# Peptides against a protein of PDB entry 5T59, part 105

Target 1, 112 residues: chain A of PDB entry 5T59
Amino acid sequence: TTPTMQSTSLLTEHLGYPPISLVDDIINAVNEIMYKCTNAMEKYLMQRNIIGKKDFSDEIKIGTAKLESLLENSVDKNFDKLELYVLRNILSIPSDLLEENRFRLLHHEKLV
Target 2, 90 residues: chain B of PDB entry 5T59
Amino acid sequence: EHIRFQRLVQVCNKALEESIRKLQSWEKIHECFPNYGQTREGIENLTVCQQQVIKLWSNLSRVEFDAIFHERSIEEKLNQLDDLINKARS

## One batch from the design tools (peptide; made by RFdiffusion4, then SolubleMPNN)

Design b2_p20_8_s1 (from b2_p20_8, 9 letters changed)
Fold by OpenDDE base, seed 2:
Structure b2_p20_8_s1 (fold): chain B 112 residues (1-112), chain C 90 residues (1-90), chain A 20 residues (1-20)
Amino acid sequence: as target 1 above (112 residues)
Amino acid sequence: as target 2 above (90 residues)
Amino acid sequence: KALEAIQKAKENASLADSFL
């Protein structure tokens, strides 16, 4: 089920930040890591671009770009799934707690 | 009792593992360098490159994700959430 | 056998700073 506005508000109060902020941090981090990895690959191979007096620089640039694209697609797919799972199944409040008495419990625990 | 943080770690690891899966394929790597990979030295370089990038991926993700989890106090917050839910259902 | 040769070459190869 999709998180409700009410659950988002309660979780924000509990966490001290909106649930989506955690997901954003994770996604931003993996994107940064991804480009660090692809950059490292390119640099490593470009330092080794000459084999038997033949220059493979162009092939290396194209090849690493293809790998980057491949990795980007996989990251996007898998972390989209992660986002949905985290927001629906981890950072979520069961429906039985979204009632009057249950709301007071969450609020009460914060104040005590 | 406390399950949400464990699930978070698991799903993060799974996403990271699945994301790097294609780069773990030698065939995929070699396909991107058809002529370079026809040389002995090229194969050696690609092999080392593949190995190193996978290690870099693993190390960076571990460090960065742990930092995020710490900065967001997510283990504590998720444990508290589990406790609240369990208490409400008792 | 070929893999062993590659592994030997790897041991003698210097790692790029970008991978550190």
Scores: peptide ipSAE 0.190, ipTM 0.918, DockQ to the pose 0.012
Fold by OpenDDE base, seed 4:
Structure b2_p20_8_s1 (fold): chain B 112 residues (1-112), chain C 90 residues (1-90), chain A 20 residues (1-20)
Amino acid sequence: as target 1 above (112 residues)
Amino acid sequence: as target 2 above (90 residues)
Amino acid sequence: KALEAIQKAKENASLADSFL
């Protein structure tokens, strides 16, 4: 089941931030890490671009770009799954607690 | 009793592990450098590069994700959520 | 086998500056 507006509001109150903000932080972080990794690969290999009398700079640039693409696609796929799982199964409130009486209880616990 | 934060860590680790899997394939690495990888020195360089990028991926992910979890106080908040749910159901 | 030997030889090596 997808999160409701009520669930989002309650979780935002509890967390101090919208649930999606945590996911955004995670996704932004992994994207940054991804590009740091690919940049490091390119730099490392470009420092070793000449073997014998042959310059492999062009092949290295193309090859690292291909690896970046592979990693990028995998990151997108797996962290989209992560986002869905986190929002639906971790940062979620059971439906029985969204009832009126349970709703009041959550507010009471927050304020006390 | 407290399960949500554990699940968060698990799903994060799984996503990270699955994401880096293609780079763990020597065949995939070599395919990207068909001529470079035909040289002995090229193979050596690619091998070291592959090993180090995987380590970099792991180290950076650990540091950054732990920082996020700390800044968002997510372990405490998820534990509290578990407690609230358990209390409401008791 | 050759690749494994290379990998083992480098497993104890320090990270290169580009990977720090």
Scores: peptide ipSAE 0.203, ipTM 0.920, DockQ to the pose 0.014
Fold by OpenDDE base, seed 5:
Structure b2_p20_8_s1 (fold): chain B 112 residues (1-112), chain C 90 residues (1-90), chain A 20 residues (1-20)
Amino acid sequence: as target 1 above (112 residues)
Amino acid sequence: as target 2 above (90 residues)
Amino acid sequence: KALEAIQKAKENASLADSFL
């Protein structure tokens, strides 16, 4: 079920921030980690680019770029699924509770 | 009773695991370095590189995600949400 | 096989700065 404006408002009040903000933090973090990993791979191999008398620098640059693309595609796919699941099933309010009683309960608990 | 935070951790771990799966394949790694991987020394370097990047992925994700969860107080907030929902249904 | 032996042998090797 797609989140409603009402559920978003209630959750924002409860969390102190919009639900999407958590997902944004997660996605931004994994993207940063991804590029740190690929950068580390390239640097490690470039320090070991010469085997015997042959320089493999060009092959290493191309190869690490391919691995980066592979990782990017996988990250995008899996974290898109994560975003959908989190917003629909974790940061969600059951539809049967999206009524005045639920709303009043949240306000009551906040004040008491 | 409290289930939402557990599910959050589970889906995060699953996404991280699925994302790194292809890099765990030696065949995929070797395919990217066809000539470099034909040398003994090259194979050794690629093997170490593969091992270390997987460890780096795991360590960085653990540190960063835990920091996010702490900054957002998400465990506490999700537990409270579970409690509120259960109370409303009782 | 040989790759497994290499992985086991390199486990004791020092980590490169790029992975620290």
Scores: peptide ipSAE 0.198, ipTM 0.920, DockQ to the pose 0.014
Fold by OpenDDE base, seed 3:
Structure b2_p20_8_s1 (fold): chain B 112 residues (1-112), chain C 90 residues (1-90), chain A 20 residues (1-20)
Amino acid sequence: as target 1 above (112 residues)
Amino acid sequence: as target 2 above (90 residues)
Amino acid sequence: KALEAIQKAKENASLADSFL
């Protein structure tokens, strides 16, 4: 089920931030990590680009680019699934509780 | 009783593991470097590179995700959410 | 077999400077 505006508001009040902000942090982090990894691979191999009398620089650049593409595609796919799951199943409020009673409980807990 | 934070950690770990799956394949790595990988020294370099990048992926993700969870106080907030829901249903 | 031998030989030659 897709999150409702009401659930988003209640969760925002509870968390102190919109639920999507957590997901954004996660996705931004993994993207940064991904490019750090691919950059490290390329640099490492480029420092070892000559074997014997042959220069493999061009092949290394192409190869690392291919690996980057593979990783990008996999990250996009898996973290899109993660986003949907988190917002629907973790950062969610059961529909039967989406009434004033739930809101009152939240308010009460903040005041105690 | 408290289930939401556990699920969050699980799905994060799963997404990270599935994302790095292709790089864990030696065959996939070798395919990207067909001539370089035909040399002894090239194979050695690729092997070390593969091992190191996987370790880097694991370590960076652990540190960064833990930092996010801490900054967002997500374990506490999700536990509280579980408690509120359970209380409402009692 | 050969890959395992290579990995073992490189066990002490960590690339922490490049990766970690």
Scores: peptide ipSAE 0.189, ipTM 0.919, DockQ to the pose 0.013

Design b2_p20_8_s2 (from b2_p20_8, 7 letters changed)
Fold by OpenDDE base, seed 4:
Structure b2_p20_8_s2 (fold): chain B 112 residues (1-112), chain C 90 residues (1-90), chain A 20 residues (1-20)
Amino acid sequence: as target 1 above (112 residues)
Amino acid sequence: as target 2 above (90 residues)
Amino acid sequence: SVLEAIKKAKENEEEAENFL
């Protein structure tokens, strides 16, 4: 189920930060790692761009860009799933507990 | 009893593994370098590159994710959450 | 807080069980 405002508030208090912040950290990290990896590939191959008498620099740049795109698409897909899973199933409070809490709050409000 | 942090680690690893899957395909890598990969030396370079990037991916992910988990105290917080929920259910 | 919310939920459950 989708996180509720109440769940988010309670978890924020518990964690000391909003649940989404953890996911943001993870996603930002993997994106950084992704580009570091692709950059490393390009640099490695560009240092080895000449085979015999032929310069493959252009092909290397294009090829690395293609690999980056493949990786980027995969990262986006998989970490979108991760985000949903984490927020719904890990950083979550069971709905029955939330409902019971709301019930008490409503009852209290009626009395005051 | 404590399940949330374990699940977090698992799904992170799964996402990382699935993300790098395409780079683990030699065929896909070779397709990106059709002429370069026709040379012996090119093949060797691509092979090493593939191996190294996968290792780099794994190593960087481990270090960075562990750092995040530590900075966010997420294991402790998730364990506490599990305990609280379990206590309520008991 | 999460703790307070959970405590309240537990109390509600216990009260319900005792009532029935």
Scores: peptide ipSAE 0.138, ipTM 0.894, DockQ to the pose 0.026; fails the geometry check
Fold by OpenDDE base, seed 1:
Structure b2_p20_8_s2 (fold): chain B 112 residues (1-112), chain C 90 residues (1-90), chain A 20 residues (1-20)
Amino acid sequence: as target 1 above (112 residues)
Amino acid sequence: as target 2 above (90 residues)
Amino acid sequence: SVLEAIKKAKENEEEAENFL
């Protein structure tokens, strides 16, 4: 089920931050980690770019770029799924507890 | 009783594991370095590189995600949410 | 709040059940 505005508001109050903020932190973190990993690979191999009399620098740069692209695509795919799952199934309130009349009453009580 | 945080950890781990899957394939790694990987030293370097990057991925993700979960107090908040929901259904 | 909303939901259900 799709998260509602009601659930978002209630969860924001409960969490102290919007639910999406947690997901954003996770996604930002994995992206940072991803580029640290690919950068490390490139640097490691570039330090070992000469084998015998042959320089493999160009091949290393192209190869690491390909791996980075593969990793990027996989990260995007899997963490998009994660985002949907977290927001719909973890950071969620059951619909039966989000009846409009009940919510309105709660809202009214807060205003009074 | 408390299920939401456990699920969060599970889906995070799954996403991380699935994301690194391609880099765990030696064949995929070798394909990116067709000539470099034909040398003995190249194979050795790629092998070590693959091993190290996977470890780096695992270690960094563990540290960073734990930090996020702590900063957001998400375990406590999700446990509280579970308790509230269960109480309402009792 | 989440607590208040959930509490209200439960109370409303109980009241409805008792009324019927």
Scores: peptide ipSAE 0.126, ipTM 0.892, DockQ to the pose 0.026
Fold by OpenDDE base, seed 2:
Structure b2_p20_8_s2 (fold): chain B 112 residues (1-112), chain C 90 residues (1-90), chain A 20 residues (1-20)
Amino acid sequence: as target 1 above (112 residues)
Amino acid sequence: as target 2 above (90 residues)
Amino acid sequence: SVLEAIKKAKENEEEAENFL
């Protein structure tokens, strides 16, 4: 089930930030890590681009680009799933508790 | 009783593991460097590169994700959420 | 604790930076 505005508001109050902000942090982090990894691979291999009398620079650039694309696709797919799971199953309030007499507990606990 | 934070950690680990799976395939790595990988020295370089990038992926993700979790106080907040939900159902 | 885990993870990060 998709999170409601009410659920989002309650969770934002509880967390001190919107639930999506956590997901954004995670996704931004993994993207940064991803490019650090691919950059490191390219640089490492480019420092070792000559074997014998052959220069493999072009092949290395193409190959690392392919690996980067592969990793990008995998990251996008898996972290899209993560986003959905986190927002639906972790940062969520059960629908049966979104009644006036029940969800007020979240507000009451903060005031006590 | 507290389950949400554990699930968060699990799903993060799963996403990270699934994302790096293709780079863990030697066959896939070698396919990207068909001529370079035909040399002994090239194979050695690719082997080290593969091992190091996987380690880098694991180490960086651990550090960064833990930092995020700490900055967002997410373990505490999720535990509190579990408690609040359980209390509401009582 | 999370804090302890962060500290240990930071140590690992320093080692990983050698590859960068």
Scores: peptide ipSAE 0.087, ipTM 0.892, DockQ to the pose 0.023
Fold by OpenDDE base, seed 5:
Structure b2_p20_8_s2 (fold): chain B 112 residues (1-112), chain C 90 residues (1-90), chain A 20 residues (1-20)
Amino acid sequence: as target 1 above (112 residues)
Amino acid sequence: as target 2 above (90 residues)
Amino acid sequence: SVLEAIKKAKENEEEAENFL
């Protein structure tokens, strides 16, 4: 179930920020961490690029790029799932409460 | 009683764990460096590299996610949300 | 707010129950 506008508004007021902002922070953080990790791998191996008399620099660059792509794909997949779960099941207001509230408020507004 | 923050932590940990899973495979790492990994010294370097990057992943994610949760006061806010919902249903 | 909305809903329900 996709969050409603009403739910988003109420949660924004409660949190002090839109629910999506938390998810954005998480995703931005993991992306930064991901590239820090791959960069560290490349640098570590490039400092050890010569074994014997052979230079493996090109292979290291290609290999680390492949690992980066692999990690990117996995991060994208898993954190897209996370986003949906958080917004639908954690940062959410039960529909029954929203419906009851709307019904009561509308009734009250008609009487007043 | 309070369940939402626990769930948040769980799904974050799960996403992080599943994201790094392929890098935890030695075979996957070695496949990316077919010639380099045929040397003794290369294998040693790759082994250390793999171990270090996994540790770096874990440490950075812990620090950054905790910072986010703190800055957003999310534990408190989610606990309050749980309480509000429970009160409404009581 | 969420708090106010929930409190209001609960209050309205109680008032309705007391009336009936």
Scores: peptide ipSAE 0.142, ipTM 0.890, DockQ to the pose 0.022

Design b2_p20_8_s3 (from b2_p20_8, 9 letters changed)
Fold by OpenDDE base, seed 3:
Structure b2_p20_8_s3 (fold): chain B 112 residues (1-112), chain C 90 residues (1-90), chain A 20 residues (1-20)
Amino acid sequence: as target 1 above (112 residues)
Amino acid sequence: as target 2 above (90 residues)
Amino acid sequence: DVLKRIEKAKENAEEADNFL
């Protein structure tokens, strides 16, 4: 089930930031890493673009672009699943505890 | 007792592993460089490149994700959340 | 925090430069 506003508010108070912010950090990081990896791969191969008397620069550029697309699609798919799982199952409060007593516990812990 | 942070680490590792799966396939790599990969030297270069990119992926993700978890104090916060839930149920 | 970010960037750049 989708997290409620109440759950989000309580978790935000507990964490000091909205739960989605953690997921955003993770996704932004992996995207940056992804492009660093593909860039490094292209640079490496472009430094080795000539074999014998043949220049493979065009094929290398096209090939690395294809690999980037494959990786990008896979990252998007898997980290979308991650986002859903984290927000629903990790950064979540059981529905039976979303009562006044839960609020008191959170506030009590903050004050002590 | 504390389970949420462990689950977070597990799902992050799984997402990273599944994301890099295609690049771990030599067949997929070779298909992207059909003529380059028909040369001995090309095969050698692609082999090294594949190895290095996977290594870079692993190293960068480890460093960056650990940094995020530290900056967000997520292990401590998730442990506290587990404790709060357990107290509420007792 | 700025210094930490700079150090992190340097580490990442070093790893990328070691791509052999």
Scores: peptide ipSAE 0.286, ipTM 0.929, DockQ to the pose 0.022
Fold by OpenDDE base, seed 4:
Structure b2_p20_8_s3 (fold): chain B 112 residues (1-112), chain C 90 residues (1-90), chain A 20 residues (1-20)
Amino acid sequence: as target 1 above (112 residues)
Amino acid sequence: as target 2 above (90 residues)
Amino acid sequence: DVLKRIEKAKENAEEADNFL
């Protein structure tokens, strides 16, 4: 189920930020990590690009790019699922509670 | 009683684990370096590289995600959310 | 806790730079 505006508003008030912001942080982080990993891999192999008298630089560049693509695709897929799950199941308010009663609870808790 | 944060951690870990799975395949790694991987030194380098990148992935993810969770106070907020929901249902 | 994370991050960065 897709979050409602009411749910988003309530959660934003509760969290101090929109729910999507958390997901964005997570996704941005993993993307950064992904490229750090692939970059490190490429650099490591490029420092070892010559074996014997043969230069494997081109193969290494192509190969690491392929691995990056594989990882990127997997990250996109899995964290897309994560986003949906988090927003729908974790950062969510049950529909039956999206009434005046819920607003009162949040207000009450802030006043206490 | 408090379940949301636990689920968040679980789904994050799952996403991370599933994402790195392809790199855990030696076959996939080797396929990307067909000639390089035919040399002894190449195999050694790729082996180390594979191990290191997986380790780096895990370590960086742990640190960064924990930092995010802390900065967003998400454990506390999710626990509070659980409590609020439970209270509303009582 | 925060300091620990920072230190760990530094270590991780070093590992990335000094890939073994």
Scores: peptide ipSAE 0.317, ipTM 0.930, DockQ to the pose 0.021
Fold by OpenDDE base, seed 1:
Structure b2_p20_8_s3 (fold): chain B 112 residues (1-112), chain C 90 residues (1-90), chain A 20 residues (1-20)
Amino acid sequence: as target 1 above (112 residues)
Amino acid sequence: as target 2 above (90 residues)
Amino acid sequence: DVLKRIEKAKENAEEADNFL
């Protein structure tokens, strides 16, 4: 189920970049988005940290940190699964295309 | 005929949806702010915050992932890959 | 390409500002 070096090479030739680069872009993007979201949450609530005579700043900081941790764990889990699925099932070459004549076909299509 | 790009979009959407699921739970949000959430104003603020962060998550992910897919020409490349596979099997 | 990146950044900033 693990991609072969041959598949990686052929896909790199086809894509113009290694398959893992697409996954890296996706994962980097979601991580950036994640921290933008948690930062926005904290800032929003910290602007509203005082209710009546009570300052909830400490509770807000702890609470947003907990939510960030929760989101981080979920992102890591789900996008690890995504990485495996994409590399194994989407950016993959069936064994029949790894045969000599089929390999030539792929190169031929690239050169034409 | 062309299935790989559709699958890519599907698994991306699934990963995004599953990742944000716990933040969609009011109970989970409230648990993180036990005293703040006991005030009327606190509940209102948390409600708006929850709504806005989910929207931000959705909007940012849509824009960024579409940009990645465009920059990597992945729809075209995956369609071509499907065509190559189908041609090889015919 | 550069223009698209700028527009994307502006959109992202706008969404964040609307939240805050």
Scores: peptide ipSAE 0.296, ipTM 0.930, DockQ to the pose 0.022
Fold by OpenDDE base, seed 5:
Formats: structure tokens, sequence, C-alpha cells
Structure b2_p20_8_s3 (fold): chain B 112 residues (1-112), chain C 90 residues (1-90), chain A 20 residues (1-20)
């Protein structure tokens, strides 16, 4: 399940960076996007917080916070799955390439 | 021939789509604003807000993920990886 | 690299502003 140290080393050499770095970039990006979205929602609704004579500011703040929590939970769940899939199935080296002769082939390709 | 980058794009899109699914539910949105959503004007504001946030989510993710993929040269690197694997198996 | 980051930031800001 978990990538081997050998696989990680070979991929790092090939990519120029550790495989996990790509996943980290993706996760960091979506987290930033998530908070930008929820912040935008709150600001939009807070500009429209009074309807008639009633002020809905408190409800808007609480409601937006609830939506943020829902989104956070979903992001965490789905991008945890993404991380596992990417590292196991995309940024992976088949076992047959981990043999000595195949290992040397990857190294040779880098040098040529 | 080249499959890894396509899979990366697919799994990213799936994760993004699944993540925003709750916000695509009008019922979920309305539940968060029970009194505000009982007013005509409130419903209108929530409707626009929902549409805009989904659009913002899609646009920001597209820009950011494309930037990451470019900076990491991941399409080229994954294609090369596919080629290396195919070569080793030939 | 720096220019690309600036362009990305501008695009993000524009989209956020259009929302508000």
Amino acid sequence: as target 1 above (112 residues)
Amino acid sequence: as target 2 above (90 residues)
Amino acid sequence: DVLKRIEKAKENAEEADNFL
C-alpha cells in the first residue's frame, strides 16, 4: 500500500521533487480556495443582512460557518482519498521496474 | 500509451466535484439559514450566492491546479514515466 | 515564475471581486 523508500527515491530523482510535494501543493491549494469561497459567501450575504426591519447578521455568520464546516469535512475526506490514489496508482513504479536491471535503466535515462 | 496524467486530472476533478456536492444542494443551503430563507428576498440572495460560490470554486480550482501542474511539469514527467515503464516491459 | 504568480493572483482577485 505505502510506497517503498526505493520507489520514492527513484520518483524523486525523476520528478526533481518528492512525490508527496505535488500532493501537498494540491491540498494546500484547495484549502485556500475553500476559505476564499466561504469568505466570499459571508461577505456577500452580510451586505444583504437586513430584510425589512429584521437584521439577520447573526444567522448569516452562523450559517456560513456551518457551510464552511460541511465543505471542510468533504474536502478532507475526498482529498485524503486523492492523496492515497495518486501516491499508489499514479506516482508509482511497478514492481518489475524495481529489479536491479530496471533500476539501472531509469538511472541511465536520466544521464542520457 | 500515456495514461497517468489523464488519471491525475480525472481524480482531481472527481475530488473537486465530490467536495462541492453539499453546496450544490439547495436543501443544505437553506438549512443553514432557516429564518433568512423564509423571506422572498433571502431566498433570492441565497440562490445567487449558491450559484456564484460554485462558479468561484470551479474557476479558482482550474487556475490553481493548472498552475501547479505546469510548475511541477507533471504532464511531461508522467508521460516520461509511462514511456519508461513501457520500454522496460518491451 | 514571479510574473506567472502575479497573473494568477490577479485572476483570483478578479473572480473574487466579481462574486461580491
Scores: peptide ipSAE 0.302, ipTM 0.930, DockQ to the pose 0.023

